Peptides against a protein of PDB entry 6D0Y. Designs and how they scored, part 18

Target 1, 225 residues: chain A of PDB entry 6D0Y
Amino acid sequence: ETEDHLESLICKVGEKSACSLESNLEGLAGVLEADLPNYKSKILRLLCTVARLLPEKLTIYTTLVGLLNARNYNFGGEFVEAMIRQLKESLKANNYNEAVYLVRFLSDLVNCHVIAAPSMVAMFENFVSVTQEEDVPQVRRDWYVYAFLSSLPWVGKELYEKKDAEMDRIFANTESYLKRRQKTHVPMLQVWTADKPHPQEEYLDCLWAQIQKLKKDRWQERHIL

## One batch from the design tools (peptide; made by RFdiffusion4, then SolubleMPNN)

Design b1_p10_3_s4 (from b1_p10_3, 4 letters changed)
Fold by OpenDDE base, seed 4:
Structure b1_p10_3_s4 (fold): chain B 225 residues (1-225), chain A 10 residues (1-10)
Amino acid sequence: as target 1 above (225 residues)
Amino acid sequence: SVAQKLLEER
């Protein structure tokens, strides 16, 4: 394969095809593996790019990386390292939208056996620990909580299956923080009955409620968050 | 950093 052709293959995977998505991903993984000796750097860069820029294909690319990782563990490690570096850069640049997406991407890599569950739990522990730091702006604390909670739809089930005690502790700390933080409520269109009025909730409280419901439902989504 | 810890525990 040529470098240009590899780019095309990587960018277009998951699009409409006569073959199944699974077949296409397996095929592409094989092609990429075969070309790693000659194009590792290019392939790595391309995968990092599409992972960041095509959020609609999150599960496609995490699966692809998972397949590649199974074939070449070292490459998988290099990819994770690159994504971690990008996360650090995004955080440093206050690009929180990119950063939160990267956390979600990394979260789904746990399901693809690229990142170990304990490692992801440790990251989330560190995220929530920011809420306990002194002299830290609430906006920063809120972001780390948001990054944690908003990633759980992708990995909560796996993490609770393997690290339930640790996850419960993280949840307890999160709940504690949410109770004591300053809240700025934004007017929302709410549907409620007179018998059970619902107070206005700001975005983190709302997300927390959704995640709590998801957890209660054993991480089986009944509707879109 | 948070990200570094993830990498170290991989």
Scores: peptide ipSAE 0.028, ipTM 0.732, DockQ to the pose 0.019
Fold by OpenDDE base, seed 3:
Structure b1_p10_3_s4 (fold): chain B 225 residues (1-225), chain A 10 residues (1-10)
Amino acid sequence: as target 1 above (225 residues)
Amino acid sequence: SVAQKLLEER
């Protein structure tokens, strides 16, 4: 059936072929656009599913959605709405690994011109504001900071280009929280190099340092995080 | 858009 064919096309995009990835994505976007009048709901569901289940193809599917959004703005909006709903559901279900991935996915959609930079900044402001909530477990505060920081490799450059002042404020608030949060007292492991021993850093402190370095390097990724 | 506004909500 036609529906099965669409599923196959969407699931297999990005796999090895005689054509370039860009050509395949453009072609698929055209096919999907043409089928929206008859299969919008099915296509929407399929895209949401593969976006969630195939994290290794994150950039492929964000790009595909970007291409579709350029062709049909309303469909792009519906897709974003669906992904936001999934994020909320994941949080409610305490599926934090899925939730953080969805934040990263949404972050990359900014680069694909599907989500506006100010909207993403607002989301991150909301995340970091959790650190200021009273009578909230630190694990909750830590997660939202983690979700924010771990998403910046995908969107930090764009956000600082568009909203540098707002981002600086978010960073200041994040730094303040990281300085005052309770750290677990455990035997510190040390990584020894030929020259200097390095103490093991707490994971959020380590991530913060990595992001600060990335920011200093103008968001040019030289090494994998 | 409605979708963009949803990003501002937790």
Scores: peptide ipSAE 0.027, ipTM 0.712, DockQ to the pose 0.020
Fold by OpenDDE base, seed 1:
Structure b1_p10_3_s4 (fold): chain B 225 residues (1-225), chain A 10 residues (1-10)
Amino acid sequence: as target 1 above (225 residues)
Amino acid sequence: SVAQKLLEER
């Protein structure tokens, strides 16, 4: 395949086709594997780009990477490394929306057997450890907790199956932080929404409650969070 | 998910 043709194939995967998505993904994985000797760098860049720019195709591209990783483990590793670098760059640039999306993407790569569960647990441990940092803005602490919690719908089941004790520790630390963090806006919002049957809940507390429910339901989703 | 299903079959 030519470079421009590879770009077209990668960008269009998952779109309307006469063939099944599964068939298309397997086929594309085979094509990409065959072209790695000549176009590894280009393919790597393309996959990173579409992963970042096409969030609607998140599961398509995580699946593709998973299939490709099964064929070429080294390339899968290089892809993960590239995505981690991108995550770091996003954080440095204060692109927090992109960063949280990348964490979600990486989380789903655990399900695709590209990232090991212990590695993801370690990442989340690092995230939650930010809550213990001194002389940092609460917004920083809150973001890392948000990034952790908001990713659990994608990977919580897998992590608890393999690292339940470690996950429980992370949860305990998270809960502790949520109890002690500043929530000055909650009372104000409650006053303005006093006519609601339930008091206005702070966004992280709300997310925490949702995740606790999801955990209780053994990570089986019944509704969109 | 589709991803899990496909990869588990391998």
Scores: peptide ipSAE 0.018, ipTM 0.653, DockQ to the pose 0.044
Fold by OpenDDE base, seed 5:
Structure b1_p10_3_s4 (fold): chain B 225 residues (1-225), chain A 10 residues (1-10)
Amino acid sequence: as target 1 above (225 residues)
Amino acid sequence: SVAQKLLEER
């Protein structure tokens, strides 16, 4: 395959086809594996790019990477490393929207057997540990809690199946933090809404309640968060 | 999910 053709194949995967999505993904993984000796760097860059820029295809590309990782474990590792580097860069650049999306993407990679569950648990432990930092803005603490909680719909089931005790500890620490933090966002939101048929909740409290319900429902989503 | 269908058997 030519470089340009590879780009087309990667960008168009999951679109209308005469074949099933599963068949197309398996086929593309095979093509990419065969072309790694000649186009490794290009393929890596393309996958990183589409992973970041095409969020509507998140599960398509995590699955593709999972299939490719099964064929070439080293390449899968390099991809994860690249995504982690991008996450760090996003945080350094204060691009928190991209950062939270990347955490979600990495979370789904656990389901695709690209990232080990213990590694993701460790990441979330690190995130929630920020709540214990002194002399830091609450907005920093809140963001890491948000990044953790907002990613659980993608990986909570897997993590609790394999690391329930550790996850319970993280949840306990999160709950403790949410109880003691300042809740200044509710007044802010109230200024923008005229119709208040129900009490407004602070955004992290609301998310926490949603995640608790999801956990209670054994991580089976009944509605879109 | 597609991921589960394809990767659980691997």
Scores: peptide ipSAE 0.019, ipTM 0.652, DockQ to the pose 0.042

Design b1_p10_4_s1 (from b1_p10_4, 3 letters changed)
Fold by OpenDDE base, seed 3:
Structure b1_p10_4_s1 (fold): chain B 225 residues (1-225), chain A 10 residues (1-10)
Amino acid sequence: as target 1 above (225 residues)
Amino acid sequence: SQQKVVESIL
């Protein structure tokens, strides 16, 4: 059936093909657009599912959604709404690994012109604002900072290009929090190199240092992580 | 809009 065919096409996009990935994505976007009048709900569900369950294909599906959004803006909106609902559900269910991945997915949708940069900045402002709340466990505050920082490799460049002042404010607030947060005393592991020993660093401090370097390098990654 | 939805994440 046509429905089964759509599922196969969506799930297999990005796999080995005689055609380029770009050509396959454009072709699939066209097929999906044509079938929206009859299979809108099914297509929406399928895209949400693969977006969540196939993290190795993050950029493939964000690109696909970007192409589809350009063809049908309303459908793109419905997709974003569905993903936001899923993020809320993940947080409610304490599925923080899924939640942080969804934040990264949404972040990359900014690059695909599905989500506006100001909207993503506002979301990150909300995340970092949790660090200023009273009577909130540090583990909760730490998670929102982690979600923010760990998403910047996907969207930091775009956000600083369009909202540099706002991003600087968020960074300042983040830095302030990281300096004042409680750190547990644990035995430190050291990575020994031929030159200098590298002491173990607390995970958020380490991530912060990595993001600071990325920012300094104009958001260009030297190595595929 | 997509923008409004994202801004209301919390």
Scores: peptide ipSAE 0.044, ipTM 0.787, DockQ to the pose 0.021
Fold by OpenDDE base, seed 2:
Structure b1_p10_4_s1 (fold): chain B 225 residues (1-225), chain A 10 residues (1-10)
Amino acid sequence: as target 1 above (225 residues)
Amino acid sequence: SQQKVVESIL
């Protein structure tokens, strides 16, 4: 296919079709594999772009990359490298919304057998280790904890199946940090009735509670977080 | 390797 055609195929995958999504993804993976000798750089760039800009298609593109990785392991590696570079760039640019999404994307790549579970555990260990850094703003510590916790809906099950002891350690460290960190509250945002005040939970505490519930439910989502 | 890249995030 032409370069322009590849762009169209990549951008439109997952849209309404007479064929199943699985069939379309397998077909597209085959097309992309065949064109790697001529268009590797372009395909790599396109996949990185759609991965970043189309969060609604997260699982579609992680699956596609998983299929490509199975066909061409080196290409899968190059894609992961590119995404890690982008994550670092996002962090440097203080684009924390993009950064957290990229962590989530990488997390789902574990399910697609692109990233090994131990590698993701190591990354999360590094994230939570930031909470132990001295003379660092709490905002930095909080963000890495947030990035870890907010990614667990996508990868928590797999990581506990493969690395339960290590994950328990990370959870213990996270819990310890959340207990000792300073909590900020905005009184004006609290919902009060004349007779009964409604307590407002801090955002990380709220997320922690949700993740604990998810873990308790064996990582089966019963509600959208 | 993919493992080394992921572990080098920080």
Scores: peptide ipSAE 0.045, ipTM 0.792, DockQ to the pose 0.021
Fold by OpenDDE base, seed 1:
Structure b1_p10_4_s1 (fold): chain B 225 residues (1-225), chain A 10 residues (1-10)
Amino acid sequence: as target 1 above (225 residues)
Amino acid sequence: SQQKVVESIL
């Protein structure tokens, strides 16, 4: 069936081919666009599935969605909506590993011109605002900060180019939170690693330092974080 | 053609 064929095409894109990846993606985008009138729901579900389950192909599928969005803007919007729903569902199900991956995926969609920079900024504002919630476990606050910071390698450049003032505010709020949060395990870890020239940093503090350096380097990555 | 490209993926 056509459905099985589409599934195969979507799942196999980016694998070894005689053609360039760019050419294959463009071709697939054209095929999918043509089939949207008849198979929109199926295509939408397939794309959401591979986006979630094939992290090794993240950039391939964000690019594919970018190409589709350029051809059919409405479909691109529906895809984003579906991914946001999935993110919310993952959070409700306490599937935080999937959730953080989805945030990263959405972040890269900004680079693919599927999600507007202001929308992503708004999402990150919402994330960081969790740090200000009362009667919430620190683990929850930490996760949202982690989700924000760990996504910046994929989207920080674009966001600062367009929304520098807003991003600075988010950074200030993040820094403030990191200074006041509990770090009870740090001293213990320092004892175990006392032979190192530098004290063992808390995980989020370490990530923060890495992101600050990345920002200072104008979001040009020199190493894998 | 787009079709040839798509077929090359399979």
Scores: peptide ipSAE 0.019, ipTM 0.638, DockQ to the pose 0.856
Fold by OpenDDE base, seed 5:
Structure b1_p10_4_s1 (fold): chain B 225 residues (1-225), chain A 10 residues (1-10)
Amino acid sequence: as target 1 above (225 residues)
Amino acid sequence: SQQKVVESIL
């Protein structure tokens, strides 16, 4: 394969085809595996790029990486390392929107057997531990809680199945923090109008309520609250 | 498939 052709294949996967998505992903994984000896760096860069820039295809690309990881363990490791580096760079650059999406992407990689559940739990423990830091702005503490909670729709089921005790501890710490923090309403909530009046709710409190409902529903998404 | 251990980002 040529570099241009590889780019086309990676960018177009998941689009309308006569074949099933699974068949196309398996086929593409095979093609990419065969081309790794010649185009590893290019393939790695392409996958990192589409992972970041095409959020609508998140599950497609996490699945693709999962298939590649099964075929080539070392390449899967290099991809995860690249994504972690990108996350660190985003945080250093104060690009919190990109950072939170990357955490979500990494979370779904657990379902694809690319990242081990204990590793993701450890990451979330570290995130929530920031709430115990007294020498940092609350906005920093809030962001890490947001990153944790907003990722649970993608990985909460898997983590509770394998690490329920640890997850319960994280939840308890999160709840404790949410009760004691200073609450603020952000402008993004003000632009939303509903047909029926409802009480104003702080964005983290709202997210917490949604996640609690999801947990109660055994991590089965039936509706958006 | 094989799973990876990731290091802390903090």
Scores: peptide ipSAE 0.040, ipTM 0.772, DockQ to the pose 0.024

Design b1_p10_4_s2 (from b1_p10_4, 4 letters changed)
Fold by OpenDDE base, seed 3:
Structure b1_p10_4_s2 (fold): chain B 225 residues (1-225), chain A 10 residues (1-10)
Amino acid sequence: as target 1 above (225 residues)
Amino acid sequence: SRQKVVESIL
């Protein structure tokens, strides 16, 4: 059936082919656009599913959605709305690993011109504002900071290009929180190298240091974080 | 709109 065929095409995109990935994505976008009048709901569901279940293909599917959004802006909007609904559901269900991945996915959609930079900045402002909430568990505060910081490799460059002042404010608030948050007292583990011992760092402090380095390097990744 | 929904996570 045509429906099964669409599923196969969407799931297999990015696999080894005689054609370039870009060519395959453009071709698939054309096929999907042509089928929207008859299979919009199915295509939407399929894209949401693969976006969630195949994290190794994040950039493939964000690019595909970007191409579809350019062809059919309304469909792109419906996809974003569906993904946001899924993010909300993940948070409600305490599926934090899925939730953080969805934030990363949405972040990369900014690069694909599907989500506007100001909207993503607003989302991150909301996340970091959780650190200012009173009488909430630190784990909640930590998670939203983690979600923010861990998404910056995908979108930090674009956000600073468009909203540098706002991003600086978010960074300042984040730094302030990280300095004052409670840290677990555990025996310090050290990784010894030939010349310099490296003390074990707390995971958020470590991530913060990595992001600060990335920012200093103008968001040019030399190594995978 | 997509923009409004993105801004409404919390």
Scores: peptide ipSAE 0.461, ipTM 0.946, DockQ to the pose 0.020
Fold by OpenDDE base, seed 5:
Structure b1_p10_4_s2 (fold): chain B 225 residues (1-225), chain A 10 residues (1-10)
Amino acid sequence: as target 1 above (225 residues)
Amino acid sequence: SRQKVVESIL
């Protein structure tokens, strides 16, 4: 395949087809594997690009990477390393919206057997440990908790199945932090939504409640969060 | 390794 054709194939996967999505992904994975000797760098770059820029196709591309990882484990590793580098760059640049999405993407890669569950647990332990840092802005502590909690819809089930004790500890630490943190966002939001019939909840408290319900429901989503 | 890289994120 030419580079231009590879780009087209990667960008258009998941669109209308006579075949199932699964069959298309398997087919594309085979094509990409065959072209790795000649176009590895291009394919890697393309996959990183679509992973970042096409959030509506998150599960499509995590699945594709999972299939590629099964065919070529080293390539899967290079992809993960590239995504982690991008995450680090986003954090350094204070691009927190991109960073949180990347954490979510990485979380779904656990389901695709690209990233090991224990490694993701360790990442989240590191995130929640930021809440214990002294002399840092609360916004930093809040963001890492947000990144953790907002990723659990994609990986919470898998992590609890394999590392329930560690996850319970992370949850306990998170709950403890949420109870003692300052909640300055509630008054600000209430100014704009005074006519709402329901009391506004602080954004992290709201997310925490949603995640607690999801956990109670055994990580089966019954409604749009 | 990929695992080490993932675990090192903070």
Scores: peptide ipSAE 0.464, ipTM 0.947, DockQ to the pose 0.020
Fold by OpenDDE base, seed 4:
Structure b1_p10_4_s2 (fold): chain B 225 residues (1-225), chain A 10 residues (1-10)
Amino acid sequence: as target 1 above (225 residues)
Amino acid sequence: SRQKVVESIL
């Protein structure tokens, strides 16, 4: 396959086809594997690009990477390394929207057996540990908590199955932080009812509540968060 | 390793 053709194949995977998505992904994985000797760098770059720029195809590309990882473990590792490097760059550049999506992508790679669950737990431990840093802006602390919580729909089940104790600790630390953090805008958005006025939950508290419910429901979603 | 890379994000 030519580089241009590979780009087309990678970018268009998951589009409506006469074949099943699973079949298409398996086929594409085979094609890409065969072309790795000649186009590894290009394929790697392409996969990183689509992983970053096409969030609507998250599960498609994580699955594809999972298939490739199974075929060529080293390539899977290189992909993870590239994605982590990109995540670091995004964080450094304060591109938090990209960064959070990358965390979600990496999270789903756990389900695809590309990243080990303990490694992802360690990452989340690191994220939540930011809440304990001294002399840092709350926005920084909030973001890492957000990145953690917002990724759990993709990986929470797997992590709790394998690292429940560690996850519980992370949750406890998160809860503690959320109770202590300043909620500047909440008082201005109070919902007043006849019997029980309550402040509007800010985004992290809302997310926390949603994740707690998801956890309670054994990570089976009843609705899209 | 990929594991170490993931774990070293921060």
Scores: peptide ipSAE 0.466, ipTM 0.947, DockQ to the pose 0.020
Fold by OpenDDE base, seed 2:
Structure b1_p10_4_s2 (fold): chain B 225 residues (1-225), chain A 10 residues (1-10)
Amino acid sequence: as target 1 above (225 residues)
Amino acid sequence: SRQKVVESIL
């Protein structure tokens, strides 16, 4: 495959085809594997690009990377390293929307057997540990909690299956933080009716409730969060 | 390694 053709194949995967998505992904993984000797850097860059710029295809690309990782473990490692580097860059640039998406992407890579569950747990431990940092803005603490919680729909099941004790500790720390944090926006989210004021939940409290429900439902999503 | 890199966040 030519470099330009590889770009087309990678960008268009998951679009309408006579074949199943799974078969297309297997086929593409084979093509990419074969071209790694000549185009590894380009393929790596392309995959990183589509991973970060096409959030609607998250599961497609995590699956593709999973397939590639199975074929070429070293390449899978390089991809993870590149994505982590991108995450660090996003954080440094205060691109928090991109950063949180990248965390979700990395989370789903656990399901694809690209990232080990213990490593992801360690990442989340690091995130939640930010809540214990002194002399930092609450917005920083809140964001890392948000990044953790908002990623659990993609990886919570796997992490609890393999690291339940550690996850429970993270949850306990998260809950503790959420209870003690300042909720400055709660009053502004109150809906006033003719009968009784109905306070809307603060965004992290709402997310926490959703995640607790998801956990209670054994991480089986009934609704898209 | 990928493991160390993932665990290196923050």
Scores: peptide ipSAE 0.467, ipTM 0.947, DockQ to the pose 0.020

Design b1_p10_4_s3 (from b1_p10_4, 5 letters changed)
Fold by OpenDDE base, seed 1:
Structure b1_p10_4_s3 (fold): chain B 225 residues (1-225), chain A 10 residues (1-10)
Amino acid sequence: as target 1 above (225 residues)
Amino acid sequence: EKEKVVQSIL
């Protein structure tokens, strides 16, 4: 394939086709593998770009990377390294929305057998450890907790299957932090419906409750979180 | 399947 044609193929995968998505992904993985000797750098850049810019295709591209990783293990490693670098750059640039999305993307790569479960657990341990940092703004601590919790819908099942004890520790630490952190005056934020006041739950507490429910349901989603 | 070891981010 030509370089410009590769871009088209990568960008269009998952769109309406006469063939199944699975077939298209397998085919594309084969094409990309064959072109790695000549276009590795370009392919790497393209995959990183679409992974970041097309969140609606998250699972498509994680699957593609998973297939490609199975074909070329070294390239899979280079891709992960590139995504980690991008995550670091996003954090440095204070692009927190991009950063949290990248964490979710990496989380789903665990399901695609690109990232080992223990490695993801270690990452989350580091995230939650930020809650123990001294002389840092709470917004920093809150963000890392948010990044952790908001990624669990994508990877919680796999992590608990392989690292349940470690995950329980992370959860305990998270819960402890959520109890002791400064919160907005929830009673001041009330929804009034038919003279029945309902306090608006703090956003991290709300997310925590949702994740606890998901965990209780053995990570089987019944509704959109 | 083979899985990658990822360095911790922080």
Scores: peptide ipSAE 0.039, ipTM 0.764, DockQ to the pose 0.024; fails the geometry check
Fold by OpenDDE base, seed 2:
Structure b1_p10_4_s3 (fold): chain B 225 residues (1-225), chain A 10 residues (1-10)
Amino acid sequence: as target 1 above (225 residues)
Amino acid sequence: EKEKVVQSIL
């Protein structure tokens, strides 16, 4: 059946073929576009599913969605809305691993011209604003900062190109929070008698340092974070 | 360019 075939095509895209990945993605986008009138809901669900379940294919599916969005703007919107709903559900379910991945996925959708840079900036502003919430656990504040920082490898370049002033403000607020927050215990990785060549850092401090370096390097990744 | 507005999640 056509529906089952679509599932196979969507799941297998990016696998080895005689054609280039770009060609395959464009071809698949065309196929999916043609089937939207009859199978929109199914295609939407499939894309949301593979986006969540196949993190190794993040860029493949963001690109695919980008291509689809270019062909069918409304579908792109529905997809983003579905992913946002999923993010909310993940947060409610305390599935923070999925949630942070979804933020990264959404971040990369900015590069694919599915999500506007200002909208992503606004999202990150909202995330960092959690650090100013009163009477909430620090773990909540930390997670939103983590979600923000850990997504910047995927979108930092684009956001600074378009919204540098706003991003600088977010960074300043983030830095301020990181300085004033209570640091968790940093486990010692060294042997008791061994000298440590480098000081151990708390996980958010470490991430912050990595992002600062990435920013300094004009968001050109030399190493996968 | 056609870009979508992301709704607030908070």
Scores: peptide ipSAE 0.038, ipTM 0.766, DockQ to the pose 0.023
Fold by OpenDDE base, seed 5:
Structure b1_p10_4_s3 (fold): chain B 225 residues (1-225), chain A 10 residues (1-10)
Amino acid sequence: as target 1 above (225 residues)
Amino acid sequence: EKEKVVQSIL
């Protein structure tokens, strides 16, 4: 395949086809594997780009990477490393929207057997540990809790199946923090809302309640968060 | 399927 053709194949995967999505993904993984000797750097860059810029295809590309990782373990490692580097860069640049999306993407890679469950648990432990930092802005603490909680719809089931005790500890620490933190966002939201048929919740409290319900429902999502 | 170990980002 030519470089331009590879770009087209990667960008268009998951679109309307005569074949099943699973078949197309398996086929594309095979094509990409065969072309790695000639186009590894280009393929890596393309996959990183579409992973970041096409959020509507998140599960398509995590699955593709999972299939490719099974075929070429080293390439899978390079991809994860690239995504972690991008996450670090996003944090340094204060691009928190991109950063949280990348955490979500990495979370789904656990389901695709690209990232080990213990590694993701360790990452979330580190995130929640930020809540214990002194002399830092609360916005920093809140963001890491948000990044953790907002990623659980993609990986909570897997993590609790494999690391339930550790996850319970993280949840306990999160709950403790949410109880003691300053809640300044409720007044802000009230300014923008004229019709208030129900008490307004602070955004992290609301997310926490949603995640608790999801956990109670055994991580079977019944609604879009 | 092989899984990767991810280092801390903090």
Scores: peptide ipSAE 0.037, ipTM 0.761, DockQ to the pose 0.023
Fold by OpenDDE base, seed 4:
Structure b1_p10_4_s3 (fold): chain B 225 residues (1-225), chain A 10 residues (1-10)
Amino acid sequence: as target 1 above (225 residues)
Amino acid sequence: EKEKVVQSIL
């Protein structure tokens, strides 16, 4: 394969095809693996790019990386390193939208056996620990909590299966923070019954409630998202 | 809801 052709293949995977998505991903993984000796750097860069810029294909590319990682663990490691570096750069640049997506992407890589569950738990522990730091703006604290909570739909089930005690601790710390933080509510349309009025909740409280329900439902997403 | 492609392959 040529470099230009590889770009086309990587960018277009998951689009409408006569073949199944699974077949296409397996096929592409094979092609990419075969070309790693000659085009590793290019392939790595391309995968990092599409991972960042095509959020609608999150699970497609995490799966692809998972397949590649199974074939070549070194490449998988290099990819994770590159994504972590990008996450750090995004955080440094205050590009929080990109950063939160990258956390979600990394989260789904746990399901793809690219990142170990304990490593992801450790990352989330680090995120939530920011809420305990002194002299840190609340906006920063809120973001790390948001990044954690908003990633759980992708990885919460796996993490609780393997690290339930640690996850419970993270949840407890998160809940504690959410109770004591300053809350700014934005007017919104509310649907409630007279018997059970619901107070207006800001975005993190709302997300927390959703995640708590998701957890209660054993991470089955039939009611949210 | 997240895509379930991962469950089908990995």
Scores: peptide ipSAE 0.016, ipTM 0.629, DockQ to the pose 0.048

